Peptides against a protein of PDB entry 4CIC. Designs and how they scored, part 82

Target 1, 148 residues: chain A of PDB entry 4CIC
Amino acid sequence: KVSTKGHYGVQAMFDLAQHFGEGPVSLKSIAERQGLSEPYLEQLIAVLRKAGLVKSVRGAQGGYILAREPRDIKVGDIIRVLEGPIAPVESVSQDDPEHSLKFDFSVTKSVWEKVKKSIEEVLDSITLADMLKDAEEAQMAQGYMYYI
Target 2, 147 residues: chain B of PDB entry 4CIC
Amino acid sequence: KVSTKGHYGVQAMFDLAQHFGEGPVSLKSIAERQGLSEPYLEQLIAVLRKAGLVKSVRGAQGGYILAREPRDIKVGDIIRVLEGPIAPVESVSQDDPEHSLKFDFSVTKSVWEKVKKSIEEVLDSITLADMLKDAEEAQMAQGYMYY

## One batch from the design tools (peptide; made by RFdiffusion4, then SolubleMPNN)

Design b2_p17_5_s3 (from b2_p17_5, 6 letters changed)
Fold by OpenDDE base, seed 5:
Structure b2_p17_5_s3 (fold): chain B 148 residues (1-148), chain C 147 residues (1-147), chain A 17 residues (1-17)
Amino acid sequence: as target 1 above (148 residues)
Amino acid sequence: as target 2 above (147 residues)
Amino acid sequence: LAQPPQWADDPALTLAA
């Protein structure tokens, strides 16, 4: 499961992608559209900005923009910034150093590594541009359904 | 991330697979080998038993066995029993009913559905028999490294 | 020995990346 942080981070980045080229978007407007608390969004945006995925614009029409084009931002990039490396299992704290020496060729570890790889491949295959396209296609499909 | 419950459940089921055909295994022995607390394992085994993945054997040599052959138990089956449906995102409680009516064709939802499908495909492609084979291959590889 | 988390507090499969 992607954390709430990852989920809302992708939503916020997608909102910025929808407004890409329109200029800076205020955090307030993103929060309102995405149903997020403004303080929570501020924390997300701060992390995303530090990672270089978004830029802040100062001034009366200030706010945030994507730092790169939507096609150059993968969902996997957003998740890695917010959550760190995609881990399929919470690392049971190997706090017991003594069991560390057994080459626990844990066949179970290999299962989780396969899951990790699969998730990474999916998330790295989807850009914000792909998401924009999917949104457009869905709007067109709804428009056609109202005319039938 | 698979929960601790899912992780330890797969470990316990794999331990039972390694002993498949040797008769019933005690919870104590599984707990010791897998580094699990016995009370926690008791809870896991109870759920797995109710789902028909394991059987309890009564008597002096009582314990647990796999209810099916290792080849007939997918990792995905174990995870679904312990965790329920694989959900890629915690359902933000859509507790606000008023926002429910917008057909939130959330493009974001489609991303998570793709992730879900991918996880399901991987977990459904791996059986306990595949895990046993991988363990044997790894032991053989280690044996060759020492010679 | 960390007490096993009670089942109710098992955080749902948070794929924390």
Scores: peptide ipSAE 0.025, ipTM 0.776, DockQ to the pose 0.150; fails the geometry check
Fold by OpenDDE base, seed 3:
Parts: C-alpha cells; sequence; structure tokens
Structure b2_p17_5_s3 (fold): chain B 148 residues (1-148), chain C 147 residues (1-147), chain A 17 residues (1-17)
C-alpha cells in the first residue's frame, strides 16, 4: 500500500499539474478539490516545496505552482520525497528484542527486492503529464457516453 | 511493504519447502530456524492450513508439511491467503466521516492499480521451488568462495 | 479540529493491509 501521505501527495501534485500554467493555486482550493484537510495539505506542500517539486508564490493571488513541468515529475519522485525509499517489507518493529532473531533469509530478501524494483519501475514510468493525459482521455470517454 | 504477516508467512512456507519430502516439521523447529515466536507461527500456520497450503500431521512425529509441491505454491498465493488482496493504497480509515470527501480521483486509482498489478505479477512469478533453487545456488556460490 | 495525522506513523508503502 502507498501510505496516506504518498496518496494525498500524488493527489495534491496532480491538482497542481491540472492548473499548471494558470498561475498560483491556493492551498484552500487544492484541499477542497482533493478532499483534504487544509492543515494536512500544508504539511504535504511544505515537504514538496523543500524538495523542489513545488514553488510558493507570494501575494494576493499567491499560492503554489509546480516547480517543474508535469512531464518532468514522476510519481516515483513524489513518493520518494514524501515516503523516502520504497521499503518492500515493513521493518519488524525492533520492539520485541527477544524473538527478533532476524533470520532474514537472503532468499526472502530477494523476493522483496524484486517487489521493490517492480514498484519503483512502475512509479518511475508515470509522470504527472501521463496522469493529465489519462484524465483527459477519461473525461472524453465519459463525454461521449453522455452524448450517445 | 509486505506486512509482517506476509513476510513471516513466506518464511514459514519456505522452511516447510526446504523440508518437503522429509516428513512433518514441528512448529517449534520452524520458529527456531526462522526466528519467529511459536505463538505467532501457530496463528500463521492455522491460516495457511485453512487455506489448504499446509497440512497438519498428528502423532509423536507430528507437525506440518506443505499441502502441495513447492512448485505449485506461488509467493502470491501465500500473500493472498495471509493478507488478502493486495491493496495498493491504504484505505483511508472511514473514521473521519466529515473530511472523507473521497475525491478518489479515478486517475490516482489507476496509478495504484498499476502498482498492484505489478506486485501481483512479481509475486505470482515466484514459487517456493524457485526460492529453493535460489537458496541452493546461493549456497553453492558461497561454498565455492570458501574453497 | 482533529490534529492532522502525524506523518511519522504513516506506514511506509505497505503491500497488504
Amino acid sequence: as target 1 above (148 residues)
Amino acid sequence: as target 2 above (147 residues)
Amino acid sequence: LAQPPQWADDPALTLAA
């Protein structure tokens, strides 16, 4: 599973992508459109800004914009910024020290590494531009269904 | 991330695969070899047994065996049994009803579906027999490094 | 107003619930 943070981060970035070239978007407007709490979005945006994926614009028409073109932002980039490296296995919490004989069999690790690699490949293959295209195609398909 | 349950389930099943054809393996021995608590392993094995991946053998030399050949058990089968369907996104807990305007944008769902499919393909491509082979190859490679 | 979920406890990409 993608964490809630990753999920909402991708949503927020996608919202910014949809408005790319239209000027700054307010956090409030993003929150409303994406069904996010504004305080939570503020935290997300702060991280994304620090990572250089988003820029803040000051002023009366201030808000946020993508720092790069949608084609230059991969979903994988967003996830790495928000979640760090994709870990295929939840680290068994060290909290049960006695039974944590991590016989982490090399073979089982290799399975999870394959999963990790696969996830990374998928996420790195999808840009915000790809998502925009998919949204447009879906909207057109729905539009045609209503006109028939 | 694979859940702890999935991770340990694969370890337990792999242990049983390593002993396939040697007779029943005790839960204690699996727990010791895999670094698992016996009570936790009991829970895992119960689920795996119910799903028909493992059989219990009764008696003094009782324990557990794989219900199928290692080649007939995919890692994906184990994960599906223990964790259910791979969900790419944690369901935002329904518990905050007010802000759960799940504007679950269809486009974001499609991203996660692609991730899900990719994971499933990987996990379904690996059998316990493949894992056994990999272990044997690794052991041989280590053995050759020591000579 | 429920405190925004502290990101610290957001489990990293977990494959299965």
Scores: peptide ipSAE 0.024, ipTM 0.774, DockQ to the pose 0.177; fails the geometry check
Fold by OpenDDE base, seed 2:
Structure b2_p17_5_s3 (fold): chain B 148 residues (1-148), chain C 147 residues (1-147), chain A 17 residues (1-17)
Amino acid sequence: as target 1 above (148 residues)
Amino acid sequence: as target 2 above (147 residues)
Amino acid sequence: LAQPPQWADDPALTLAA
């Protein structure tokens, strides 16, 4: 499961992608559109900014922008910044050296590594630009259903 | 992330697969081999038994066995029994109908559905028999390093 | 031996990195 942090982080980054090129977006406006608390969003944006995915703009029309083009930001990049390395299983504390030596541990670990790799491949295959395109296609499809 | 429950459930089922055809295995022996607490394993096995993945055998040599052959049990089956449907994101309570109507919600949902599908495909592609084979191959590889 | 967290504290499949 993607954490709530990862989920809302992707939503916030997608909101910034939708407004890319329109100038800085206020945290308040993102919070209102995405249904997030402003304090929670401030924490998310602080992490994303520190990682260089978002830039702050100062001034009367200040706010936040994507630090890179939507095509240059993968969903996987956002998740890694917010959650760290994609781990399919909480590392049973590596601190129990006795468990690491068991043959069964190696086989079960390989299953979770396959899951990890699959998740990484999916998340690294999706950019914010791909999400924007999917949004446009969905909006067009809905528009056609209103005209039929 | 697979929960600790899912992880230990797969380990317990794999232990039963390693002893498949040898008769019933005691919970104590599984707990000792897998480094699990016996009370925790009892809870896991109760769920797995209710789902029909494990059978209890009564008697002096009683214990548990796989209810099906290792080739007929997918890792995905074990995870679904222990954790329910593989959900990549906790369903934001479907109870907020206002969030479901937002276009952005649909696009982000599709990302997580792709992740879900990918996880399901991986977990449904691995059987306990595949895990047994991987274990045998790893043991042979280690044996060759000692000679 | 740290007792595995009780099921109640077992966070659902959180892709916790």
Scores: peptide ipSAE 0.023, ipTM 0.776, DockQ to the pose 0.177; fails the geometry check
Fold by OpenDDE base, seed 4:
Structure b2_p17_5_s3 (fold): chain B 148 residues (1-148), chain C 147 residues (1-147), chain A 17 residues (1-17)
Amino acid sequence: as target 1 above (148 residues)
Amino acid sequence: as target 2 above (147 residues)
Amino acid sequence: LAQPPQWADDPALTLAA
C-alpha cells in the first residue's frame, strides 16, 4: 500500500498542477479542495519544498507553486521524496541478531526486486501532466454524459 | 512494502515447495530454516491451510505439505491469502465522514489502479516452481564460483 | 477532527497485510 503520505502528497501536487501558471496557491485552498487537514498539508509541503518540487511565494497573495512544469514531475518523483526509495518489502529489522536470516533468501529477495522494478516503472511513467490530461478527458466524458 | 506477513508467508511456502514430494515438514523445521518464530509460523500456516494452499498431515511424522504442486501456486495467490486484495494505497478510512474526500479523485485513483495492476501482473507471473528453478540456478552459479 | 496521524507514524509504502 502507498502510505497516506504518498497518497496525499500526490493529491496535493496534482492540485498545484491544476493551478500551474495561475500564481501561488494557499495551503488553505489546497487543503479544502483535497480534503486534507491544513497542518498535515503543511508538513507535506515542507518536505516537497525541501526536495525542490514546490516553491514558496511570499506576499499577500503568497502560497505555493510547482517548482517545475507538470510534465517534468513524475509520480515516482513525488513518492520517492515523501516515502524514500520504493521498497516493496518492509525491511525486516536486521537488528534482531537472533532472527538474523541464517539463509540468504536471494530468491525471495529477487521476487520483491521484480515487484519494486514494476512499481517504479509505472510511477515513473506517469507525470503530473499526464494526470492533468486524464482529468480533462474525464471531465469531458462527464460533460458529454450530462448532455446526453 | 510487502508486509512482514506476506514476506514470511512467501518464505514459508517456498520452504514447503523445496520439500515437496518428500513428505510432511514440521513447523519447527520450517521455522529453523527460515529464521521464523514457531508461534508466528503457526499463525501463518493456519491461514494458508484455511485457504487451501497447505495441508496438515497427522501422525508421528506429521506436519505440513503444499496442497497443490509448486507450479500451481503463484506468489500472488500467497499474498492475496495473507494480505487480502492487493491494494496499492491504504484505504483512507472512508469512515471519517468529516474527511470524506468531497471530490471524486478519479485521476489519483487511476494512478493507484495502474500500480495495483502492475503488482498483480508481477506476482501472478511467479510460481513457487519458478522460485525453485531460480534457487537451483543460483546454487549452481555459487557452486561454480567456489571452484 | 481526528488529528492527522503524525508523520512519524505514517507507515512507509507497506503492502499492508
Scores: peptide ipSAE 0.025, ipTM 0.775, DockQ to the pose 0.189; fails the geometry check

Design b2_p17_5_s4 (from b2_p17_5 with T3Q T9D N10D I15L)
Fold by OpenDDE base, seed 2:
Structure b2_p17_5_s4 (fold): chain B 148 residues (1-148), chain C 147 residues (1-147), chain A 17 residues (1-17)
Amino acid sequence: as target 1 above (148 residues)
Amino acid sequence: as target 2 above (147 residues)
Amino acid sequence: LSQPPQWSDDPALTLAA
């Protein structure tokens, strides 16, 4: 399961992608459109900004913009910034040295590494531009259902 | 991330697969080999038994066995039994009706559905028999390093 | 001996990406 942080981070970045080229978007407007609390969104945006995925614009029309074009931002980039490396299993805290019977769970570890690789491949195959296209196609399909 | 429950469930099932055909294995022996607490393993095995993945054998040599051959148990079957349906995103509790602005997050939902499908395909492609084979190959590779 | 996290405290499958 992608964390709530990862999920909302992708939503916030997608909102910024939908407004790409229209100028800075306020955190308040993103929060309202995405159903997020403004304080929670501030924390997400701060992390995304530090990672160079978003830029802050100052002034009366200040807010946030994507730092790169939607085609140059993968969903995997957003997730890695917010969650760190995609880990299929929570690392059981290695900190209990006594039960470190190094059972070389190499085989079970290999299963989770295959899962990790598959998730990475999917998330790295989807850009914000792909999501924009999917949204447009979905809107067109809904529009056609209203005319039939 | 697979939960600790899912991870340890796969480990316990893999231990039973390694002893498949040798008769019933005690929970104590599984716990010792897998580095699990016996009470935690009892809970896992109870769920796996109810799902029909393991059988309890009674008697002096009692314990647990796989209910099916290792080739007939997918990793995906174990995970679904322990965790339920593979959900890529925690369902935000629908319970707060007021903030249910049904923003049709259809596009973001579709991303997570793609991730879900990919995970399911991987986990359903791996059986306990595949894991046994991988373990044998790893042991042979290590054995060749000692000679 | 830190008790293994009780089943109730087992964080749901947070696929941390």
Scores: peptide ipSAE 0.023, ipTM 0.776, DockQ to the pose 0.157; fails the geometry check
Fold by OpenDDE base, seed 3:
Structure b2_p17_5_s4 (fold): chain B 148 residues (1-148), chain C 147 residues (1-147), chain A 17 residues (1-17)
Amino acid sequence: as target 1 above (148 residues)
Amino acid sequence: as target 2 above (147 residues)
Amino acid sequence: LSQPPQWSDDPALTLAA
């Protein structure tokens, strides 16, 4: 599962992508549209900004913008920034460190590595521009259903 | 992340696959080899048994066996039994149902569905027999490095 | 208003398989 952090991070970045070229978007506006708490979004945006995915614009019409074009931001980039490396298995190491050592069955590890690679490939294949396109296509399809 | 339950379930099933054809394996033996607590393994095995992936053999030499050949058990089958459907995102729905409704951005959902499908395809492409083969190949490779 | 979940409490990407 993608964490809530990753999920909301992608949503926030997608919101910024939808407004790309329109100028700075306020955190309040993003929070309202995406159904996020503003304080939580502030934390997300701070991390994304530090990673260079978003820029802060100061002033009365200040806010945030994407630091790069939507086509140059992969979903995988967002997830890596927010969550770090994709770990396919929860490290058993947290609860019983003594039991964790025996679990390095090389064969099971290889299964999870394959899963990891597959996830990375998918997330790296999707850009914010792809998401924008998908949204437009979905809106057009819905529009056609209302006219029928 | 695959849950601890899924991870350990795959390990336990793989242990049973390694002993397939040798007769019943005790839970204690599996627990010792896989580094699992026996009580935890009992819970896992109970679920796997109910799903028809393992069989219980009663008697003095009783224990568990795979219910099917290793080639007929996918990793995906084990995971689905233990964890249910692969959910790529934790449903935000548990804590604040009112906030969860707004998050159904169709586009973000589609991303996670693609991730889900990819995971399913990988897990369904790997059988316990494939894992056995990989283990044998790894052992042979190690054996050649020691000679 | 429940305090927004602290970033630290956000469960790591648990890819539930």
Scores: peptide ipSAE 0.022, ipTM 0.774, DockQ to the pose 0.177; fails the geometry check
Fold by OpenDDE base, seed 5:
Structure b2_p17_5_s4 (fold): chain B 148 residues (1-148), chain C 147 residues (1-147), chain A 17 residues (1-17)
Amino acid sequence: as target 1 above (148 residues)
Amino acid sequence: as target 2 above (147 residues)
Amino acid sequence: LSQPPQWSDDPALTLAA
């Protein structure tokens, strides 16, 4: 599962994508629109900024912007920044390193590597621009249903 | 991530697949070979048995066997039994139901649904028989490196 | 021997860091 951190990170980045070109957005406004606590969002934004996905703008109209265009940010990039490498299995090796070393679970490991690769391929195939397009298409479809 | 439960469940089922046709295997022997605690394995096997993936055999040589041939058990079947439906995101809705309901995150939801579908496709494409074959191929490759 | 995690405490499929 994507952690709450990854989930909310993608939501916050998507909010910034929706406002891309409108100037800096305040953390407060993002938190309100995304249903996030401001302190939690502040932690997420700090990590995203350090990774170079978000920029801070200073001043009276200060806030945050995407550091790159929405088309140049993959969902996979956001997840890797917030959660690290996509691991399909919790590393059993941390809790019992002695037992984990005794058994070559090469075959079971290969299953999880296939899952990892599949997740990476999906997340790397979706940009924030793709998400914006999907949102526009959904709004148009809803608009058509109200006119029928 | 697959939980520890899912991970160890697949290992236990794979052990039973390796011994398929040899008769019942004791939980103790599975636990020893897979590096699992016997009490933990007992819980896993109970769930797998209830789901009809494993059968218990009674008697002096009692233990557990696969309920179906290795080719008829997908990794996805094991994971669904042990973990339930593959959910790519932790349901944020449990901690703050009021805030989660206010915003239609339809687009973000669609991303996670794509991830879910991809995981399901992979796990449903791999059987215990495929895993057995991969193990045999790996052993042959290792044998050729020693000669 | 670290106690096996209780079944109830087995974290759901979390993308563990």
Scores: peptide ipSAE 0.022, ipTM 0.776, DockQ to the pose 0.155; fails the geometry check
Fold by OpenDDE base, seed 4:
Structure b2_p17_5_s4 (fold): chain B 148 residues (1-148), chain C 147 residues (1-147), chain A 17 residues (1-17)
Amino acid sequence: as target 1 above (148 residues)
Amino acid sequence: as target 2 above (147 residues)
Amino acid sequence: LSQPPQWSDDPALTLAA
């Protein structure tokens, strides 16, 4: 499962993408639209800002903007920033030397590496621009259903 | 990340696959080889048995065997039994009606559905027989490095 | 309104059962 952090991070970044070019968006407005707590969003945005995916704008009309164009931000970039490297298996804490899984069977590791690669390929194939396009298409499809 | 349960479940099933055709394997021996606690393994095996992936054999030489041939057990089957449906996103508990994410933006859901599909395709493409083959190939490769 | 878990308690990408 993608963590709540990753999930909400993608939602917040998508909200910023929807407003890209319109100027700074307040955290309050993002939180309200995305159903997030403002304090939680502040933490997310702080990490995303530090990673250079988001910029803060100061002033009365201050807030946040995407630091790059939506086409230049992959979902995989967001997930890596928020969650670190995509690890398909929870690293059993190597710290218990006695429970050194002596047989780190290379084979089970290889299964998880294949899963990792597949996830990375999918997440790196989707940009915020792709998500915007999908949203527009979905809205048009809904609009057509209301006109029928 | 695959849960510890899924990870160890695949390891335990792989151990049983390595001994397939040799008769019943004791939980103790599996636990020792896989570096698992016996009580934890008992819980895993109970779930796997209930799902029909493992059979128990009674008697002095009793233990567990795969219920199907290694080629007929996908890694995806093991994961689904232990973890349930592969859900790439933790379902934000729909139970809080007030935090109904009103904007279940179909778009974010579609991203996670694509991830889910990709994971399922990978896990359903790997059988215990494939894992056995990979292990044999790795052992042969190591054997050649020592010569 | 169950507050989303604090960032510190947010599990990593865990294919958790």
Scores: peptide ipSAE 0.023, ipTM 0.776, DockQ to the pose 0.190; fails the geometry check

Design b2_p17_6_s1 (from b2_p17_6, 9 letters changed)
Fold by OpenDDE base, seed 4:
Structure b2_p17_6_s1 (fold): chain B 148 residues (1-148), chain C 147 residues (1-147), chain A 17 residues (1-17)
Amino acid sequence: as target 1 above (148 residues)
Amino acid sequence: as target 2 above (147 residues)
Amino acid sequence: STEFLGGKSKTPQFLGG
């Protein structure tokens, strides 16, 4: 499963994408809009900033902005930064030698590699710009439902 | 991530597929070949049996067999039995109201639904028969490297 | 109902090591 960290990270990055070009956004405002705790969001933003996906702006009107245009940030980039490499199977901790998968049977590994590749392809095909477009289309569709 | 339970469940089912048609296989023999603890394997097999993917054979030569042919068991079927529905994101436990995703924003949900669909398509495209074929091809390739 | 990928491991590492 995409961790809660990955999920909230994508939400926070999407919030920053929605405000891209409007200047810096405060962590408080992101937390309020996305239903996140501010301390948790601070940890996520710190990781995303270190990875060069987010910039910090200093000053009274300071906050955070996307470091790149929404079109240049894939969902896969966000997930890899927050969660590391996409791994479909939990690494059986090598540290318990009794339960260490002695036979990493090549065939089962190949199944998980196919799953990995498929997930990567999906996540790398979706940018924050694509998500913005989907949001606009959804808002228009809702707007049309209120006008009917 | 596919849990250790899902991973080992696929390994155990694959072992049973390799012995399909040879009669019942003991849990001990599966555990030894797959590097699993017998008690852990017993729990996995119990779930798989209840789901109708495995049959128990009684008697002195008793054990377990696949309940269906390898071609009729998808990896996705095994995973759904052991882990439930394929969910790309952990359900933020609704029970912590402070951390409940108040805004299940439709757009982020759509991303995870696309991931879910992709995983399901892959896992439902692979049968135990496909895995058997891949194993045979790998063994032949290794045999050619040793010659 | 154990959700796929949802084992009780505190860090729901779909992608993490």
Scores: peptide ipSAE 0.033, ipTM 0.775, DockQ to the pose 0.213; fails the geometry check
Fold by OpenDDE base, seed 5:
Structure b2_p17_6_s1 (fold): chain B 148 residues (1-148), chain C 147 residues (1-147), chain A 17 residues (1-17)
Amino acid sequence: as target 1 above (148 residues)
Amino acid sequence: as target 2 above (147 residues)
Amino acid sequence: STEFLGGKSKTPQFLGG
């Protein structure tokens, strides 16, 4: 599962993508649009900024912008920054590594590695630009349904 | 992420698959081999039994067996029984549904649906028989490295 | 170690990606 942190991080990055090229966006405006608390968003943005996905702009019209174009930011990049490596299973504390048949552990591990790989492939195949395109297509489809 | 419950459930089902055709296996023996507490395993087995993946055998040589052949049990079946539907994101409590732009929500949701589908496809492509085969291949490979 | 979703949700839902 993607954490609430990962989910809202992707949402905040998508908001910045929608405003890409319009200049800096205030945290307050993002928080209001995305239904996030400003303090929570500040924590997310601080991590994303440190990772080089977001830039801070100073001044009267200060705020945040994407550090790269939407096409150059994968959903997988955002998730890795916020949550670390995709782990399909919680770290099973091997409390007793001595008695677990090493063999059974290896086979079950391979299942979770396949799941991990699959998740990584999906998240690395989706950019913020792809999300913008999907949004535009959805808006056009809704517009056509109101004219029929 | 697969919960600890899902992980140990797959491990316990795989143990039963390794002993398929040998008769009933005691919970104690599974717990010992898999490094699980017997009470925890009892809870897992109860759920798996209720779902029809495991059968209880009564008597002096009583215990548990797979209810179906290893080829007829997908990892996805085990996970769905133990954890329910694969949810790629925790239920974001939309505390304030009124102000979230419905539009942004739909696009982010589509990302998580793609992740869900991908996980389901992987877990539904792996049977306990596939896991048994992988185990046999790994044992043979280790045997060849020692010679 | 950036632990994925250790969210304390009481119901054992699929916790993490």
Scores: peptide ipSAE 0.030, ipTM 0.774, DockQ to the pose 0.501; fails the geometry check
Fold by OpenDDE base, seed 3:
Order: sequence, then C-alpha cells, then structure tokens
Structure b2_p17_6_s1 (fold): chain B 148 residues (1-148), chain C 147 residues (1-147), chain A 17 residues (1-17)
Amino acid sequence: as target 1 above (148 residues)
Amino acid sequence: as target 2 above (147 residues)
Amino acid sequence: STEFLGGKSKTPQFLGG
C-alpha cells in the first residue's frame, strides 16, 4: 500500500506540476487546493526538497517549484523519496515475538518480489507529465458532457 | 502491502499444496514447518475453511486439506479471502481527523487503480501449482549445486 | 473493511500490494 505520506506527496507534486512555469507556489495554496494540512505538507515538502525534487524560492512571491520538468519526475521517484523502497509485505515488527516469523520461505518471497517488480514498473512508467495529460483529458471529457 | 496475515496464509496454503493427495495435515505440523504460531494458524485456517479453500478432516488422522486442486487456487484468491480487496493506498482512518484527506483527487486515484490492477494480475497469474513447480525447480537446482 | 491494509505499521511505509 502507498501510505498517506506517499499519496499526499504525489498530490503535492502534481499540484506543483500543474503550476510548472508559472512561478513559485505557496504551501498554503497547495494545502488549500489539495485539502492537506499545511503543517503536514511542510514536512512532505521538506523531504521532497532534500531529495532535489522541489526547490524553494525566497521572497515576497516565494514558495516552491518543481526542481525538474514534470516529464523528468516519475511517480516512482516520489514514492521512493517519501516511502523508501517498495516493500510488498509488511516487515514483521520485531516487537511482536509471537509473530516474528522468519520470512525464510523462498517460494513465497519470489511471489512478493514479482509483486514488487510489477508495482515498480507501473510507478516508474508514470511521470507527472503523464498525470497532467490525464487531467487535461478528464477535464475535456467533463466539459464535453456539459455541452452535449 | 500484503499483511502478515496474507503472507502466512499463502505459506499455510502452500504447505497444504505440498501435501495434496497425501491426506490430512495437522495444524501443528504446518505451524512447525512454516514457523507459525499454532493459535495464529488456527485463525487463518478458520477463515480459509469458511471461504471454501480448505477442508477439515475429522478423526485420529484428521487435519486439513486443500478443498480444490493446487492449480485451481490462485495466490490472489488466498489474498482476497484473508485481506479482502486489494487497496493500493491506505484508507485514511476516520479516527485521525487531521489526516482525513478527501481522496478526491481523480488523477491520483487512477495511478493507484493502475497499481491495484497490476498487483491483481500478478497474484491471479500465480497458482499453488505454479508455486509447487517453482519449489521443485529450486530444490533440483540446489541438489545439482551439491553434486 | 478488511482492505488490503498491511497491518498497523507504525510508520506508513509504501505497503506494496
């Protein structure tokens, strides 16, 4: 599962992609548009900035911009930055010794590795530019439904 | 993520597949071989039995068997029984109002739906029979490394 | 709703499918 962190990170990055080339966007405006808590968004943006996916612009018209073009940022890149490596199975928390099952079952491991690979392939095949295109197509489709 | 429940459920079902045609297997023996807690395995088996993936055999040589042939049980079937439908994103728990973000973002939803579909396709493409074959091939490969 | 939720992971990690 993509955590809330990954999900909101993708939303925030997509919001920045929608404004790419229009100048810096304030965290407040992103939070309002995406329905995010501003403090939570600040934490996400800090991680994304540290990873070089986002840049901070200082000044009265300051805020954040994408550090790269939307086509050069994969959804997989965002997820890896926010979540780390994709793990198909929950790490058995060391804290429940009764459930500290040795993931030693090689055949079962291969199943989860196939799932991991499949997820990675999907997320690495989708860029922020692809998401922008999909949004435009969806908006046009909705617009045409109102004109017919 | 496949939870521990899904993971252990697949292990338990695979253990039953390895013994398919040999008669009923005790929960104790499955638990020992798979490194599972017997009480935890009992809960898993109860769910799998209710879903018709496992049968209980009564008597002195009683235990559990697969309810269907290994080729007729997909990993996806096991996961759906134990975990329910595959959800790529964590449902925002209603209990954290600060994080009750409207998953209203249609474009982001489409990304997760693509991930869901991909996972479903993988899990539905793998049967217990495929896992048995992979295990045999792995065992032969290990055996050839020792000869 | 038994959603394909990885268990109560303390830290929301990308819980792959």
Scores: peptide ipSAE 0.031, ipTM 0.772, DockQ to the pose 0.209; fails the geometry check
Fold by OpenDDE base, seed 1:
Structure b2_p17_6_s1 (fold): chain B 148 residues (1-148), chain C 147 residues (1-147), chain A 17 residues (1-17)
Amino acid sequence: as target 1 above (148 residues)
Amino acid sequence: as target 2 above (147 residues)
Amino acid sequence: STEFLGGKSKTPQFLGG
């Protein structure tokens, strides 16, 4: 499961992609459009900025922009930045040695590795540019439904 | 991420698959082999039994068996029974209406649906029989490294 | 703590996505 952090991070990055080339977008405007709290979005943007996916622009019309073109940002890049490595199984916290996954049977591990690989392949196959295209196609399809 | 419940459930079901055709296996023996607590395993087995994946056998040599052949049990079936529907995004608990995913933008939803589908396809492509085969191949490969 | 699994929800939810 993608955490709320990963989910909202992808939403925020997609909002920035929709405004790419239009100049800096304020956190307030992103928060309003994406239904996010501004303080929570600020935390997400701080992480994304540190990872070099977002840039801060100063000035009266200051805000945030994508640091790279939408085609050069994968959904997998956003998720790895926000969530770390995609792990399909919860690492049982090392703190309870008795419940340590002592018998990580190679076979069950292989199942989870296959799941991990599949998730990574999907997320690394989708760019923000692909998401923009999907949004445009969806809008055109909705527009056609209003004209028929 | 597969929960601990899902992970241990797959381990327990795999243990039962390894003993399929040998008769009933005690919860204690499964717990010992899989490194699980017996009380936790009892809860898992109760859910799996209710879902018809496991059967209880009574008697002095009583215990549990797979309710179906290993080839007829997918990893996806085990996970869906233990965890419910595979949801790639955490459903924000309905309890905080302010943080309700109000703007499930169709586009972001489509990304998670693709992830969901991919996970389901993988988990539904793996049976307990496939896992048994993989274990046998791994044992043979280890045996060949000793010769 | 692999945050991808979602934090404090007491019920281990399959965060498989």
Scores: peptide ipSAE 0.033, ipTM 0.773, DockQ to the pose 0.519; fails the geometry check

